# Peptides against a protein of PDB entry 5FRP: the designs that were tried, part 51

Target 1, 225 residues: chain A of PDB entry 5FRP
Amino acid sequence: VEWTESIPQIIATREDISKELNQALAKTFIDSDPRVRRTSVMIFNKVPVTEIWKNITNKAIYTSLLHLAREKHKEVRELCINTMAKFYSNSLNEIERTYQNKEIWEIIDTIPSTLYNLYYINDLNINEQVDSVIFEYLLPFEPDNDKRVHRLLTVLSHFDKKAFTSFFAFNARQIKISFAISKYIDFSKFLNNQESMSSSQGPIVMNKYNQTLQWLASGLSDSTK

## One batch from the design tools (peptide; aimed at target 1 H67 K72 R77 N127)

Design b2_p26_8_s4 (made by RFdiffusion4, then SolubleMPNN; from b2_p26_8, 9 letters changed)
Fold by OpenDDE base, seed 4:
Structure b2_p26_8_s4 (fold): chain B 225 residues (1-225), chain A 26 residues (1-26)
Amino acid sequence: as target 1 above (225 residues)
Amino acid sequence: LLPESELLPEPKDIEKTLENFINNKV
C-alpha cells in the first residue's frame, strides 16, 4: 500500500518510469488487498492524463484497470468505473493519437464497450453508476452539434456487439424515462390544481400519478444498500 | 487479471436482462 501511494509523486517528478516500475505497478492492480487495488486506481485520478500516458507504458496496467470494473469489491469497482470513464474523456480531449501510443489507445478505446457491458450484470447500483458516467464523461451534454456527433461516433466506433445492443437498450430506456417524467410533471400540475382535483378525473389522475412515480422509483437503487 | 471468482458474473440470458433494463423491472 505505502509503495503504491508513492507512485503518483514518482510519476509527477520523473519524466520516464522504468520498465521495472511499470511491471511492479501492473501487479498492484491485481493485488489480493483491495486497498492496494484502490490505491492503484487512484493513480489515474491523481496524476494528470498526459503524465499517465507518458509514464505508464505497460499496456497490462490499462487492461487491468478496465478489468476492475467488474470487481466484486464495491468501493474499488465504483472508483474504477468513475476513473476509467474520466480517463477516457480526458484522453480524448488531451492525448493525440500517435504511432507510439497506438497500443494504449487500442485499450482505451474499449472503455465505452467495457462500461456499456456492465449493464449486463443487471445490478441497479452498477446501472446507476454507468448511467452517471455516460452522461458525465462518455457522452456529455454538448451544445455544439458537430462536437456531439463526433464524440458519439468516436464512442460507437469501437463498440462490440454487446455494447451496441446495450447502447440501444439504454437509449430506449432513456426515452421511456423521459416520457414518464413528462407524465409525472403533467400529473403533478393537474393534482396541484384544486378545480382539477375536484373533477371526475381527479382520482384517475391520482392513480396514474402514483403508477408513474412507482415506475420511476423502480429503476432506482436503494441508497441504503 | 483478477481471478474470475473475484468478478461479478455476466447473466446468461441477455434478452431478459435487457428487457428488465428497459422496463425497469427488478
Scores: peptide ipSAE 0.173, ipTM 0.748, DockQ to the pose 0.804
OpenDDE base, seeds 1, 2, 3, 5: peptide ipSAE 0.143, 0.159, 0.149, 0.170; ipTM 0.649, 0.650, 0.733, 0.656

## One batch from the design tools (peptide; aimed at target 1 Y119 N122 A169)

Design b2_p27_1 (made by RFdiffusion4)
Pose (drawn by RFdiffusion4):
Structure b2_p27_1 (pose): chain A 225 residues (1-225), chain P 27 residues (1-27)
Amino acid sequence: as target 1 above (225 residues)
Amino acid sequence: NPELPTLNEEFEEYVEEFEELFEELEE
């Protein structure tokens, strides 16, 4: 851990080495101890994306980084998901493509598909995290009308069938959710004024809204929240 | 009280339906 903690500054201060470092971090990314794996992925977080793209070039680093996204260990998996997504976003907003660096891009480009494939594991927390992460770094809410799409295509550019089916299913669920929140408000407004304390639908609508709110809460990690 | 599918079950069903459609298009 002590050794792994020092790399970001070294990489940030010297290009003298890209050989031994690439040789070492590969082992450091698959170590048995999760502390070192976390300290390893923290590199992609602490040191700027450009210096990563310049200094570390070994194929195994990126594959291990993405590989850990499916890991049992939680603290590593979450930081991994967040990191490789923020990295994917920054790895397009700063670094162009040439004839030589494309060799590793086929990994950076399969990041969204890998991210979308996490939904298939069917974990509330992970689904929540991927949800949060995608709209934070991948498909941002800014800044304009045209580039969102221009990049949306580049995100969609490297998908497997599963990524598409899940990409669309996430969208198919959006309408049904909208049809829910809208009725949720249409039912929640019932308390604006006295419509039926026990009249028209008092004994029935309360237990439609009260039971309807559970449907939206069934997909969240903490439904009691 | 009627039991309703969870959002995760509905998401799985949608994914299965889309996969079947992709298979049919390939055929």

Design b2_p27_1_s1 (made by RFdiffusion4, then SolubleMPNN; from b2_p27_1, 11 letters changed)
Fold by OpenDDE base, seed 1:
Structure b2_p27_1_s1 (fold): chain B 225 residues (1-225), chain A 27 residues (1-27)
Amino acid sequence: as target 1 above (225 residues)
Amino acid sequence: PPVLPTQLEEFNEIVKKLEEEFEKLEE
């Protein structure tokens, strides 16, 4: 009975500790020392994605992580780009979307756009790295066509106009979107049957799918001329 | 401004605490 009475106090203590840790971590991501920033980013690589989502609740930390993709310090920037791409992929695979984590997901969902926008820097090294992380983490090779297309649509669902343009310029040619065209009807059925698509994101994904098809069709027509 | 050694130490302590908390959750 005594241990049960201590549970609320323990929970309260953990919450307080968590808050302090989150506040401290938020500061370390913007520290003037690149070593401190690097170590901060490494937390996302060392800790399982599920534990990160549970314990890092300050949205400012995630925002700061994304900003480091444009960091002047090369090592920190490169680490950040790899880390956020991997984290995005792991989050898609392992983290459910809930009301409680909605605000964090809103930030994480911008990672693809953040990465594709790096192409506008027009740096060869950055471009190569972005290409690498896209095909390693964002759009990995998937033999299952339905899963591959679903991942593609998920990635595209939150693209801004610039990211979309970059996608078509740099990656669309490498993505066998022909499958989506050939199985349009089957895919539409698949999307409708997925419980996750019954969410507010369903129409958005379908819209992006249609836009992608239109752009591909226009691009293919230009290549045949 | 030069990063004060104290800031790095504080950061390392925070990281260590985070790691410890995560390890406790796995246990």
Scores: peptide ipSAE 0.121, ipTM 0.601, DockQ to the pose 0.012
OpenDDE base, seeds 2, 3, 4, 5: peptide ipSAE 0.005, 0.117, 0.000, 0.000; ipTM 0.304, 0.586, 0.268, 0.270; seed 5 fails the geometry check

Design b2_p27_1_s2 (made by RFdiffusion4, then SolubleMPNN; from b2_p27_1, 14 letters changed)
Fold by OpenDDE base, seed 1:
Structure b2_p27_1_s2 (fold): chain B 225 residues (1-225), chain A 27 residues (1-27)
Amino acid sequence: as target 1 above (225 residues)
Amino acid sequence: PPKLPTPLEEFNEIVEKLLEEEKKKEE
């Protein structure tokens, strides 16, 4: 039985993975064979996030995972970028912040910065991948504005200066547009409700609607030039 | 000199040991 198939089961069944196993796993992330590194990254895709957090306690593993985002081997790098973004999102959704896992969270919270820093490589393929994972995992489309804002604030709260700069350069405008579109939809629904037009809020909503339309028109026109 | 096990080999050895231990608990 190939060890690679057994690892997910071991992580899922063992409450306390030995220190030795964690140390050995950490070494596989820096192995000279890209197949070994790939297999190590795949653990984060195959094992539920809750089980990973429970059983993988060596900080070096998480640090090494983040480092692979700059790996020379294209396949491993691409896999790592997707994996770490997904892992970040799943962790935010499923893992509670505790005193015991604080040190790991300190590393995981740097994933957004790690990803945005990849824009400085100035590689088109990397940029496209980073864009993809940002909108799929880091800042997914959410119709609830409050949830979107909360996620955005969470992501931004751990940005370094470089990541912040990249965010404004590449994604801030798009995020704003998405919010405006959401509000436009809400206003449209409101305006279609005849009962709402007779309310004292009617003129206020209409004004906001018009402002949103103007902003959207301006933003979309600039993207097409 | 006996070649030091590769990180992969070391990992596999540990995994195998853990699997063997779990099998013994189920028996």
Scores: peptide ipSAE 0.056, ipTM 0.363, DockQ to the pose 0.008
OpenDDE base, seeds 2, 3, 4, 5: peptide ipSAE 0.050, 0.049, 0.020, 0.056; ipTM 0.334, 0.339, 0.345, 0.356; seed 5 fails the geometry check

Design b2_p27_1_s3 (made by RFdiffusion4, then SolubleMPNN; from b2_p27_1, 12 letters changed)
Fold by OpenDDE base, seed 2:
Structure b2_p27_1_s3 (fold): chain B 225 residues (1-225), chain A 27 residues (1-27)
Amino acid sequence: as target 1 above (225 residues)
Amino acid sequence: PPVLPTPLEEFNEIVEKLEKEFEEKEK
């Protein structure tokens, strides 16, 4: 643990991390102690993306990072999911594709697929987190249409079949959620109008409002779990 | 009133439909 905690500082101070250090780091990602694995993931959060690409050359480290998305330890898994999504986004923005880094890019390009495949676990907490990182890191709001399309195509181009299916399902669900929210707003406006509430439609709309609210809430994970 | 499927249930239903459609196209 102590050694792993020092790695971010070492990477920040040294331009060339030895092959030996990379090998040692690769071992920490698969360590039996979840604290060691957690610390390993944190390296990707503490070190700038450009420095990670420069100094971490062992492809096994990146592969291991992706594998931790299915980690049994909740904290490590959650950290990993956020970390890999952010790392992917930062890499797309800051790292050029070269012949030298091709092998690493082949792994990094699978991050979107890895994340979308987590929906098949059918866990509300995981789904909520994946939803969040999609909007925050994978497909963030981009006012430039060309950049937005390019990002989308980049994400889709490396999907496996399951991820592609999950992508469509996700989008379909989002459309439904959007419609439900719109209805919720409309019902809320209706109920806030005293004249409307006094009408024969008042109780009917109240019921629809409650149903809509319940449906929307059912898609949210319990933050207490 | 038919209980509307939860967002998660809807997601799963869509996945299942799409998987079936893809399997049929690959034959």
Scores: peptide ipSAE 0.200, ipTM 0.705, DockQ to the pose 0.809
OpenDDE base, seeds 1, 3, 4, 5: peptide ipSAE 0.104, 0.043, 0.075, 0.109; ipTM 0.559, 0.540, 0.581, 0.567; seeds 1, 5 fail the geometry check

Design b2_p27_1_s4 (made by RFdiffusion4, then SolubleMPNN; from b2_p27_1, 13 letters changed)
Fold by OpenDDE base, seed 1:
Order: sequence, then C-alpha cells, then structure tokens
Structure b2_p27_1_s4 (fold): chain B 225 residues (1-225), chain A 27 residues (1-27)
Amino acid sequence: as target 1 above (225 residues)
Amino acid sequence: TPVLPSQIEEFNKIVKELEKEFEELEK
C-alpha cells in the first residue's frame, strides 16, 4: 500500500525533473561555446528517436536545433545538418502522429524546408552536404514506387515557396530519373514474361517502355555536357 | 560571454542522466 502511494509522487517527481531537464537543455543549444552546442546536437544522434520524443517535450529545443543549421561555426553546422536529416527520417519511420506530439511534429515537418533553404547560401560545401543528406535520409532510394511516392509527398507537403524552388532546381530531375529507372526495371520484367506480352497490356507497356528510354536518354545526355 | 565551467558540468550531468534513463529503458 505504501509503495502504491509513492507511485504518484514518483511520477510527479519525474515530470518535474523532466521539465527542469528540458529547460536546462534548451539553454545549452544557445550557449556561446560551440562545444556545448555540439554536445547538445549529439544527443539527437546518440539517443534513440523514440526516447528523444518521449523525454524532450520543450518545443524550443527543436526550434533551436533547426537554427543551428545556419550558425557560423562550421563543425557544429555540419553536424546539425546531418543530425536533423537523420532525425527527420527516423521520426517518420518510428514516431506516430498523435494529438500530444502535434506541436513538435509541426516543427519537425519543417526540416525538409530548412535544409532546402540552405541552397540559397550559395556555398558549395553546404550544397554538397545538403545533397548528401537528401539522398541518404530525406528521399532515400526505395525500390517500391508506392513507398517512394508517399515519402516524396510527405516531404513536399510542408514546403515553403523557396524550398519548392530549390527542389525543382537541384533535385526534381534526379528524383524523376530514379522513378524512370524503377519503371524501366518493371517494364523490362513485364516484357520478359511471355504471358504478359501476349496480354492486351503488352503494346501499352511497350509504348511506356520506349517513352521511358527516350526520357532517360535525353536526361543522361544533358548530364554529360 | 565565456561559458562557465559549471555550466558545462551541469550539461554533462544532464546528458549522463539522459543516457542512464535510456539505458534503463532498453533494459
């Protein structure tokens, strides 16, 4: 009976500790020492995404994380960019959208826009890093077309105008190529099946196959110039 | 403003506490 009575106090204590911890952590993200900021960002890399969402409830921490992508300290900035992209991908895969975490998701859903907006800095190193994290975490190669489309739509659903512009300038063509390649493979498999070729869909698939090849050929020729 | 050693120490304590909580949850 005494143990049961202590549970509410323990829960209350945990909530209080959690609040204090979140407040303290929020301060470390804006600390003047880049080492402190770096260590703060590393929490998102070292701790499982599910535990981060559970224990870090202060929205200011997530907002501050996003701001570090534009900070002056190169090492911290680079770490932050990688961390944000990875965290976004892991969150999409592992975290359910609930009423309770809605405010945090509203911030996390802006990560793609935040990353694409970095192209406007016009720094070659930043551009290369953004390209890398986009293809590694935001829009990874997925052989399943439905899954790939779903991910793409998710990423695009929260884009601001600037992010859309950057997307079309830098990545839209590459994404289309990846889709075309996937379709090419599917068409090739279909055409290799004799039963499928004898179907009413045979000529339709052949036409789509040829169109895909022409599109791929035109895209590859432009990349070699 | 220079980061006070005490602030770094406090941060490290917070990180360690978080790490412990995560380790306990994996158990």
Scores: peptide ipSAE 0.028, ipTM 0.440, DockQ to the pose 0.011
OpenDDE base, seeds 2, 3, 4, 5: peptide ipSAE 0.022, 0.018, 0.011, 0.020; ipTM 0.428, 0.418, 0.314, 0.380; seeds 3, 4 fail the geometry check

Design b2_p27_2 (made by RFdiffusion4)
Pose (drawn by RFdiffusion4):
Structure b2_p27_2 (pose): chain A 225 residues (1-225), chain P 27 residues (1-27)
Amino acid sequence: as target 1 above (225 residues)
Amino acid sequence: AAAEAAAKLAAAARKAAAGLTGKALAE
């Protein structure tokens, strides 16, 4: 851990080495101890994306980084998901493509598909995290009308069938959710004024709204929240 | 305050959509 903690500054201060470091971090990314794996992925977080793209070039680093996204260990998996997504975003907003660096891009480009494939594991926390992460770094809410799409295609550019089916299913659920929140408000407004304390639908509508709110809460990790 | 609540609800709905989608994909 002590050794792994030092790399970001070294990489940030010297290009003298990209050989031994690439040789070592590969082992450091698959170590038995999760502390070192976390301290390893923290590199992609602490040191700027450009210096990563310049200094570390070994194929195994990126594959291990993305590989850990499916890991049992939680603290590593979460930081991994967040990191490789923020990295994917920054890895397009700063670094262009040439004849030589494309060799590793086929990994950076399969990041969204890998991210979308996490939904298939069917974990509330992970689904929530991927949800939060995608709209934070991948498909941002800014800044304009045209580039969102221009990049949206680039995100969609490298998908497997699963990524597409899940990409679309996420969208198919959006309408059903909208049809829910809208009715949720249409039912929640029932308390604006006295419509039926026990009149028209008092004994029935309360237990439609009260039971309807559970449907939206069934997908969240903490439904009681 | 209403705007913050709406934003929180929209974010929660989006997370719920991801959760429900995960359940459907697992089937």

Design b2_p27_2_s1 (made by RFdiffusion4, then SolubleMPNN; from b2_p27_2, 15 letters changed)
Fold by OpenDDE base, seed 3:
Structure b2_p27_2_s1 (fold): chain B 225 residues (1-225), chain A 27 residues (1-27)
Amino acid sequence: as target 1 above (225 residues)
Amino acid sequence: SIKKLLEELLKKARQSAAGLTGKELSE
């Protein structure tokens, strides 16, 4: 009986902590002082990903984090770009997709597009940083081919048109054409099993897939020429 | 004051994470 009574108190205490955190971060991410914004980003960098997902439930905070990728303050922007890329990778590795966290995942799944869209700023320093975080966090070295393909497909599945174009321009050359073709069947299965395929986005993803195949086919045709 | 609050929140979050990992390891 005593443990049952303690559970609500513990839950209440955790809810209180979560509420305070959400209230504070919602304000500090949009604070006029860059130092405050920097400190806000550092929470996402220093706190374990599982605790972030548990305690930060306000979607506006995550949206604000992503917006800082285009921050005018250089230090905050650079920190944010590294942080959001790392957070994305850690989330993919450690956070299960549930009904309760669906809305947050919808935001987090846009991180790859957010990063690839930074190439359109046409800034050399930003481009170098984006390249770095892509290879370190988004598409890290993975000796297991199946895991590597799965990660790649996950990243591509939520690309907007601009991000997809940037991907082909900057990073697609690193993908072995033969590897992509060999996993065509797995790719098709992956797409069919994703919840996104049951949504209005399904046809869009398939179209992007077809474009990728066309690009790969064109590359192969040139090599056979 | 905001910086202090964030540091406190960060500390609490870390403590919570450590407690959960400890419980998961003990189960």
Scores: peptide ipSAE 0.069, ipTM 0.539, DockQ to the pose 0.014
OpenDDE base, seeds 1, 2, 4, 5: peptide ipSAE 0.059, 0.059, 0.061, 0.044; ipTM 0.598, 0.593, 0.606, 0.582; seed 4 fails the geometry check

Design b2_p27_2_s3 (made by RFdiffusion4, then SolubleMPNN; from b2_p27_2, 13 letters changed)
Fold by OpenDDE base, seed 1:
Structure b2_p27_2_s3 (fold): chain B 225 residues (1-225), chain A 27 residues (1-27)
Amino acid sequence: as target 1 above (225 residues)
Amino acid sequence: SLEELLEKLLKEARQSAAGLTGKELAK
């Protein structure tokens, strides 16, 4: 019976250690030495996405990761761009959205906008890299039309105005937008008929999809003029 | 493991900080 009383203390100690580790890691992302920053980014490449989400709980770490996309050090920047795109894709595939991880998802959901905003730097090397990660990780080839449309809508659902503009300027030609819209309508009908829409999250998802549709429609109208 | 990577990062961070203090003291 006495050992059971020690369990809360052990858990508390582990939580404290985890907090300290997260704080220490957050500092390494802003270290003056680019080698330290590089190593920090590499954690997201070497550690499984599920373990990262479980153990890295400090929001500042994820925010700092995204900021490194505009870093002056070329090697660290390039690594960061590839890493965040891959991490985004892996998160979409493997991490379920819960109440507990909502705040982290709010940051991760900005990765597509962060990447598309890099086009405004007007650097050929950066543009090529962004193109590469978009086709590799953000909008990969998917033979299933419904999955492809869902991924597209997910990527676009959190776009800021600048990201949306760059999307149409650089990548819209490669995406059959008309097809995506058509399938979106079908998908929306499907979702509306499912019991899952009765959940509190159903209306939120639908609102995001509707906003995406509106943005796509507006973008198409501007591109056809 | 995540822990091993964190330990490595902490070590590198400490070394970087020490190097900066050394350069500041040498100036």
Scores: peptide ipSAE 0.133, ipTM 0.664, DockQ to the pose 0.014
OpenDDE base, seeds 2, 3, 4, 5: peptide ipSAE 0.124, 0.073, 0.127, 0.138; ipTM 0.654, 0.540, 0.654, 0.683; seed 5 fails the geometry check

Design b2_p27_3 (made by RFdiffusion4)
Pose (drawn by RFdiffusion4):
Order: sequence, then C-alpha cells, then structure tokens
Structure b2_p27_3 (pose): chain A 225 residues (1-225), chain P 27 residues (1-27)
Amino acid sequence: as target 1 above (225 residues)
Amino acid sequence: SSTEEFNEDVEEFEEEVEELNEELEEN
C-alpha cells in the first residue's frame, strides 16, 4: 500500500519510467489484498487523465480496472464504477485519436456497455450507482442540444446486444415511471383540500396511493427511505 | 422479487421485439 500510494506523484513528476511501473501496477491491480487494489484504482482518480494516458500503457491495467467493476468486494467495486466512468468522460474530453493510441481505446470504448451490463446483476445499490454515474459523467445534462447527441452516439457506438437491450429497457421503463409519478402527484394533490375523508374514494383511494408509492420504492435500495 | 424486475422487463422487451419482427416478416 505504501508503495502504491506513491505512484501518482511519481507519474505526475517523472516520465523516466513507464516500463517498470506498467510491469508493477499490473500485479498491483490483481493483488489479493483489496487495500492495494483500491489504492491502485485511486491512481485513475488522483493523477490527471492526460498523465495516465501518457505514462501507463499496459493493456492489463485497464482490463483489470474494468474487471474489478464486477467484483464482490463493495468498496472496490463502487470506487471502480465511479472512477472508470469519470475517466471515460475525461478520456474523451481531452485525448484525441491517432494511429497508435487507438490500440487501447477499444477498452475505454467498451466502458459504457460494461456499465450497462451491471444492471443485469440486479442489485439495487449497483443499479442506483450506475444510474447516478451514467448521468454524471457519461450522458451529462450539459451543455447544449447537439453535442449531447453527438456524444450519445459515441457512447452507443460500442455496444453489445445486451447493452442495447438494457439501454432500451431503461428507456421503456421511463414512460411507465412517468405514468406513475404523474398519477402520484394526481393522487398526492388529494390532500390539497377535503375531497374525501371517507366519501367518494376515501376508503379506497388512500390505499391506491399508499400502495402505489411502494411500486416506485420497490426499485430503491432503501425502500423505507 | 424486486431484484429480478429488471431482467423480467428485459425479457418482456425482447419478446416484444420478436413479435414485431414476426409481424414484419408476415407483412
């Protein structure tokens, strides 16, 4: 851990080495101890994306980084998901493509599909995290009308069938969810004024809204929240 | 049950895509 903690500054201060470091971090990314794996993925977080793209070039680093996204260990998996997504975003907003660096891009480009494939594991926390992460770094809410789409296509550019089916299923749910929140408000407004304390639908509508709110809460990790 | 909902929705979407493909072949 002590050794792994020093790399970001070294990489940030010296290009003298990209050989031994690439040789070592590969082992450091698959070590038995999760602390070192975490401290390893923290590199992609602490050192700027450009210096990563310049200094570390070994194929195994990126594959291990993305590989850990499916890991049992939680603290590593979450930081991994967040990191490789923010990295994917920054890895397009700063670094162009040439004839030689494309060799590793096929990994950076399969990041969204890998991210979308996490939904298939069916975990509430992970689904929530991927949800949060995608709209934070991948498909941002800014800044304009045209580029969102221009990049949306680049995000969609490298998908497997599963990524597409899940990409669309996430969208198919959106309408059903909208049809729910709208009715949720249409039912929640029932308390604006006295419509039926026990009149028209008092004994029935309360238990439609009260039971309907559970449907939206069934997808969240903490439904009681 | 709640964790399986996404896969069930994905299966349902795949079935709908198959049905649309059958309708298009028939047409």

Design b2_p27_3_s3 (made by RFdiffusion4, then SolubleMPNN; from b2_p27_3, 12 letters changed)
Fold by OpenDDE base, seed 5:
Structure b2_p27_3_s3 (fold): chain B 225 residues (1-225), chain A 27 residues (1-27)
Amino acid sequence: as target 1 above (225 residues)
Amino acid sequence: SSENEFNKLVEELEKELEEEKEKEEEE
C-alpha cells in the first residue's frame, strides 16, 4: 500500500524533470554559439519522431526550431531546413492528432508556410534547398493518387498568402504535371485493354486521354520556350 | 529503447554545452 502512495509523487517528479529538461533544451536553440544550436537541431534528426513528441512538450522549442530556418549561420540554417521538413513529414506519418498535442500540431502545421516563405529571401541556394526538401519530405512521391492528394491538401491547408504565392510560382506546375503524367499512364493502360475499350467507359476515357495529352503537350512547349 | 536513446542524446548535449562553457570561461 505504501508503494502505491509513492507513485503519484514519482510521476510528478518525472514531469517536473521533464519540464526542466524542456526549459533547458529551449535555451540551447537560442544559444549564441552556432555549434550549440546545431547540436540541438540534430536531436530532431537522431531521435525518433514518436519519442520527440512524447518528451519535448515545450512549444517554445518547436517555435525556436522554425526560427532557425532564417538563421544567419549557413550550416545551421541548412541543417534546420532539412530537419524541420523531415520532422514534418515524419509527424504526419506517425503522430496522431489528439487534444493533448493540439498546441504542438498548431506549430508543426506552420512548417510548410515557413519553408515556402524562404523563397522571398531571393537566394538561389536557399531556393534550391527548399525545392529539394519540398519534394523529398513535404510532397514526396506517392504512387497512390488519393494519398498524394490528401497530403497535398494537408500541406496547403495551413498556408498563408505568401506561401500560396510561392507555391504557385515554384511548385504548382510541377505537381500538376506529375498528376497529369500519372493520369496519362492510367488512361494508356486502360486503352490498351481491349475489353476496357469495348466497355461503356471506353469513349469517355479516350476523350480524357486526349485532353490529358493535349494539356501535357502544351505545357512542354511552354517550357521549351 | 528509444527512450533510452533520447535520454543519452540529451546527456551528450548537456555535456557538450558544459564543455563549451568551460572553454569560454578559460578564454
Scores: peptide ipSAE 0.029, ipTM 0.358, DockQ to the pose 0.010
OpenDDE base, seeds 1, 2, 3, 4: peptide ipSAE 0.027, 0.027, 0.028, 0.016; ipTM 0.355, 0.356, 0.360, 0.386

Design b2_p27_3_s4 (made by RFdiffusion4, then SolubleMPNN; from b2_p27_3, 13 letters changed)
Fold by OpenDDE base, seed 4:
Structure b2_p27_3_s4 (fold): chain B 225 residues (1-225), chain A 27 residues (1-27)
Amino acid sequence: as target 1 above (225 residues)
Amino acid sequence: SSENMFNEEVEKLEEELKKKEEEEEEE
């Protein structure tokens, strides 16, 4: 009975510690020393996403993380861009959307837009990094078409106008190519099956295959111009 | 444990903050 009575106090103490920690962390993300900011970002990089969501409840921390993507300090900025992209992907995969975490999700859902908006800085290094994290974390290769489409729709659903523009300018073509390649692979597998080629579907698949190849060829040729 | 990792990273951050504060107090 006495042990049970201590549980609320322990929980309260943990909540208090958590609150203090969140307050402290919120300050570190905006610290004048880039080393401090770097270390702050590294928490999001090293700690499992589930623990981050559990322990970091202050919205300001997440907002500050996103803001560091435009920081002047190159190393911190680069780290932040990688970290936020990875964190976004992990969150989508591992964190459920609940009423309790809605406010944090509202921030996290802006990560794609935040990343795509970096293209407007017109910095080659930033552009390359953004490209990298988009294909590694934001829109990773997914062999399942439904999952891939769902991810794409999720990413696009929170885009601002600028992000949409950047998406169409930089990545829309590449995504289409990825889809086409996936279809190509499927068609190739189908065509390699002699029984399938002899079916009524054979000519249809062959036609789609050829269309896909032509589309791919045209897309690749335009990129070389 | 994932919790231990969180605590470890927080501890590192606290140490860095402390170091910075000490450096700022010495200037």
Scores: peptide ipSAE 0.102, ipTM 0.614, DockQ to the pose 0.011
OpenDDE base, seeds 1, 2, 3, 5: peptide ipSAE 0.100, 0.000, 0.097, 0.007; ipTM 0.668, 0.327, 0.684, 0.374; seed 2 fails the geometry check

Design b2_p27_4 (made by RFdiffusion4)
Pose (drawn by RFdiffusion4):
Structure b2_p27_4 (pose): chain A 225 residues (1-225), chain P 27 residues (1-27)
Amino acid sequence: as target 1 above (225 residues)
Amino acid sequence: EEFEESLEEEEEEFEEFVEELEELEES
């Protein structure tokens, strides 16, 4: 851990080495101890994306980084998901493509598909995290009308069938969810004024809204929240 | 497979809700 903690500054201060470092971090990314794996993925977080793209070039680093996204260990997996997504975003907003660096890009480009494939594991927390992460770094809410799409295609550019089916299913749910929140408000407004304390639908509508709210809460990690 | 099953379950629950809403409207 002590050794792994020092790399970001070294990489940030010296290009003298990209050989031994690439040789070592590869082992550091698959160590038995999760602390070192965390401290390893923290590199992609602490040191700027450009210096990563310049200094570390070994194929195994990126594959291990993405590989850990499916890991049992939680603290590593979450930081991994967030990191490789923010990295994917920054790895397009700063670094162009040439004849030589494309060799590794096929990994950076399969990041969204890998991210979308996490939904298939069917974990509430992970689904929530991927949800939060995608709209934070991948498909941002800014800044304009045209580029969102221009990049959206680049995000969709490297998908497997699963990534598409899940990409679309996420969208198919959106309408059903909208049809829910809209009715939720339409039912929640029932308390604006006295419509039926026990009249028209008082004994029945309360137990439609009260039971309907559970449907939206069934997908969240903490439904009781 | 697990995700597909979860989608089916969500569809069934949604259909039930729509039926119940229709019944409520009829009432």

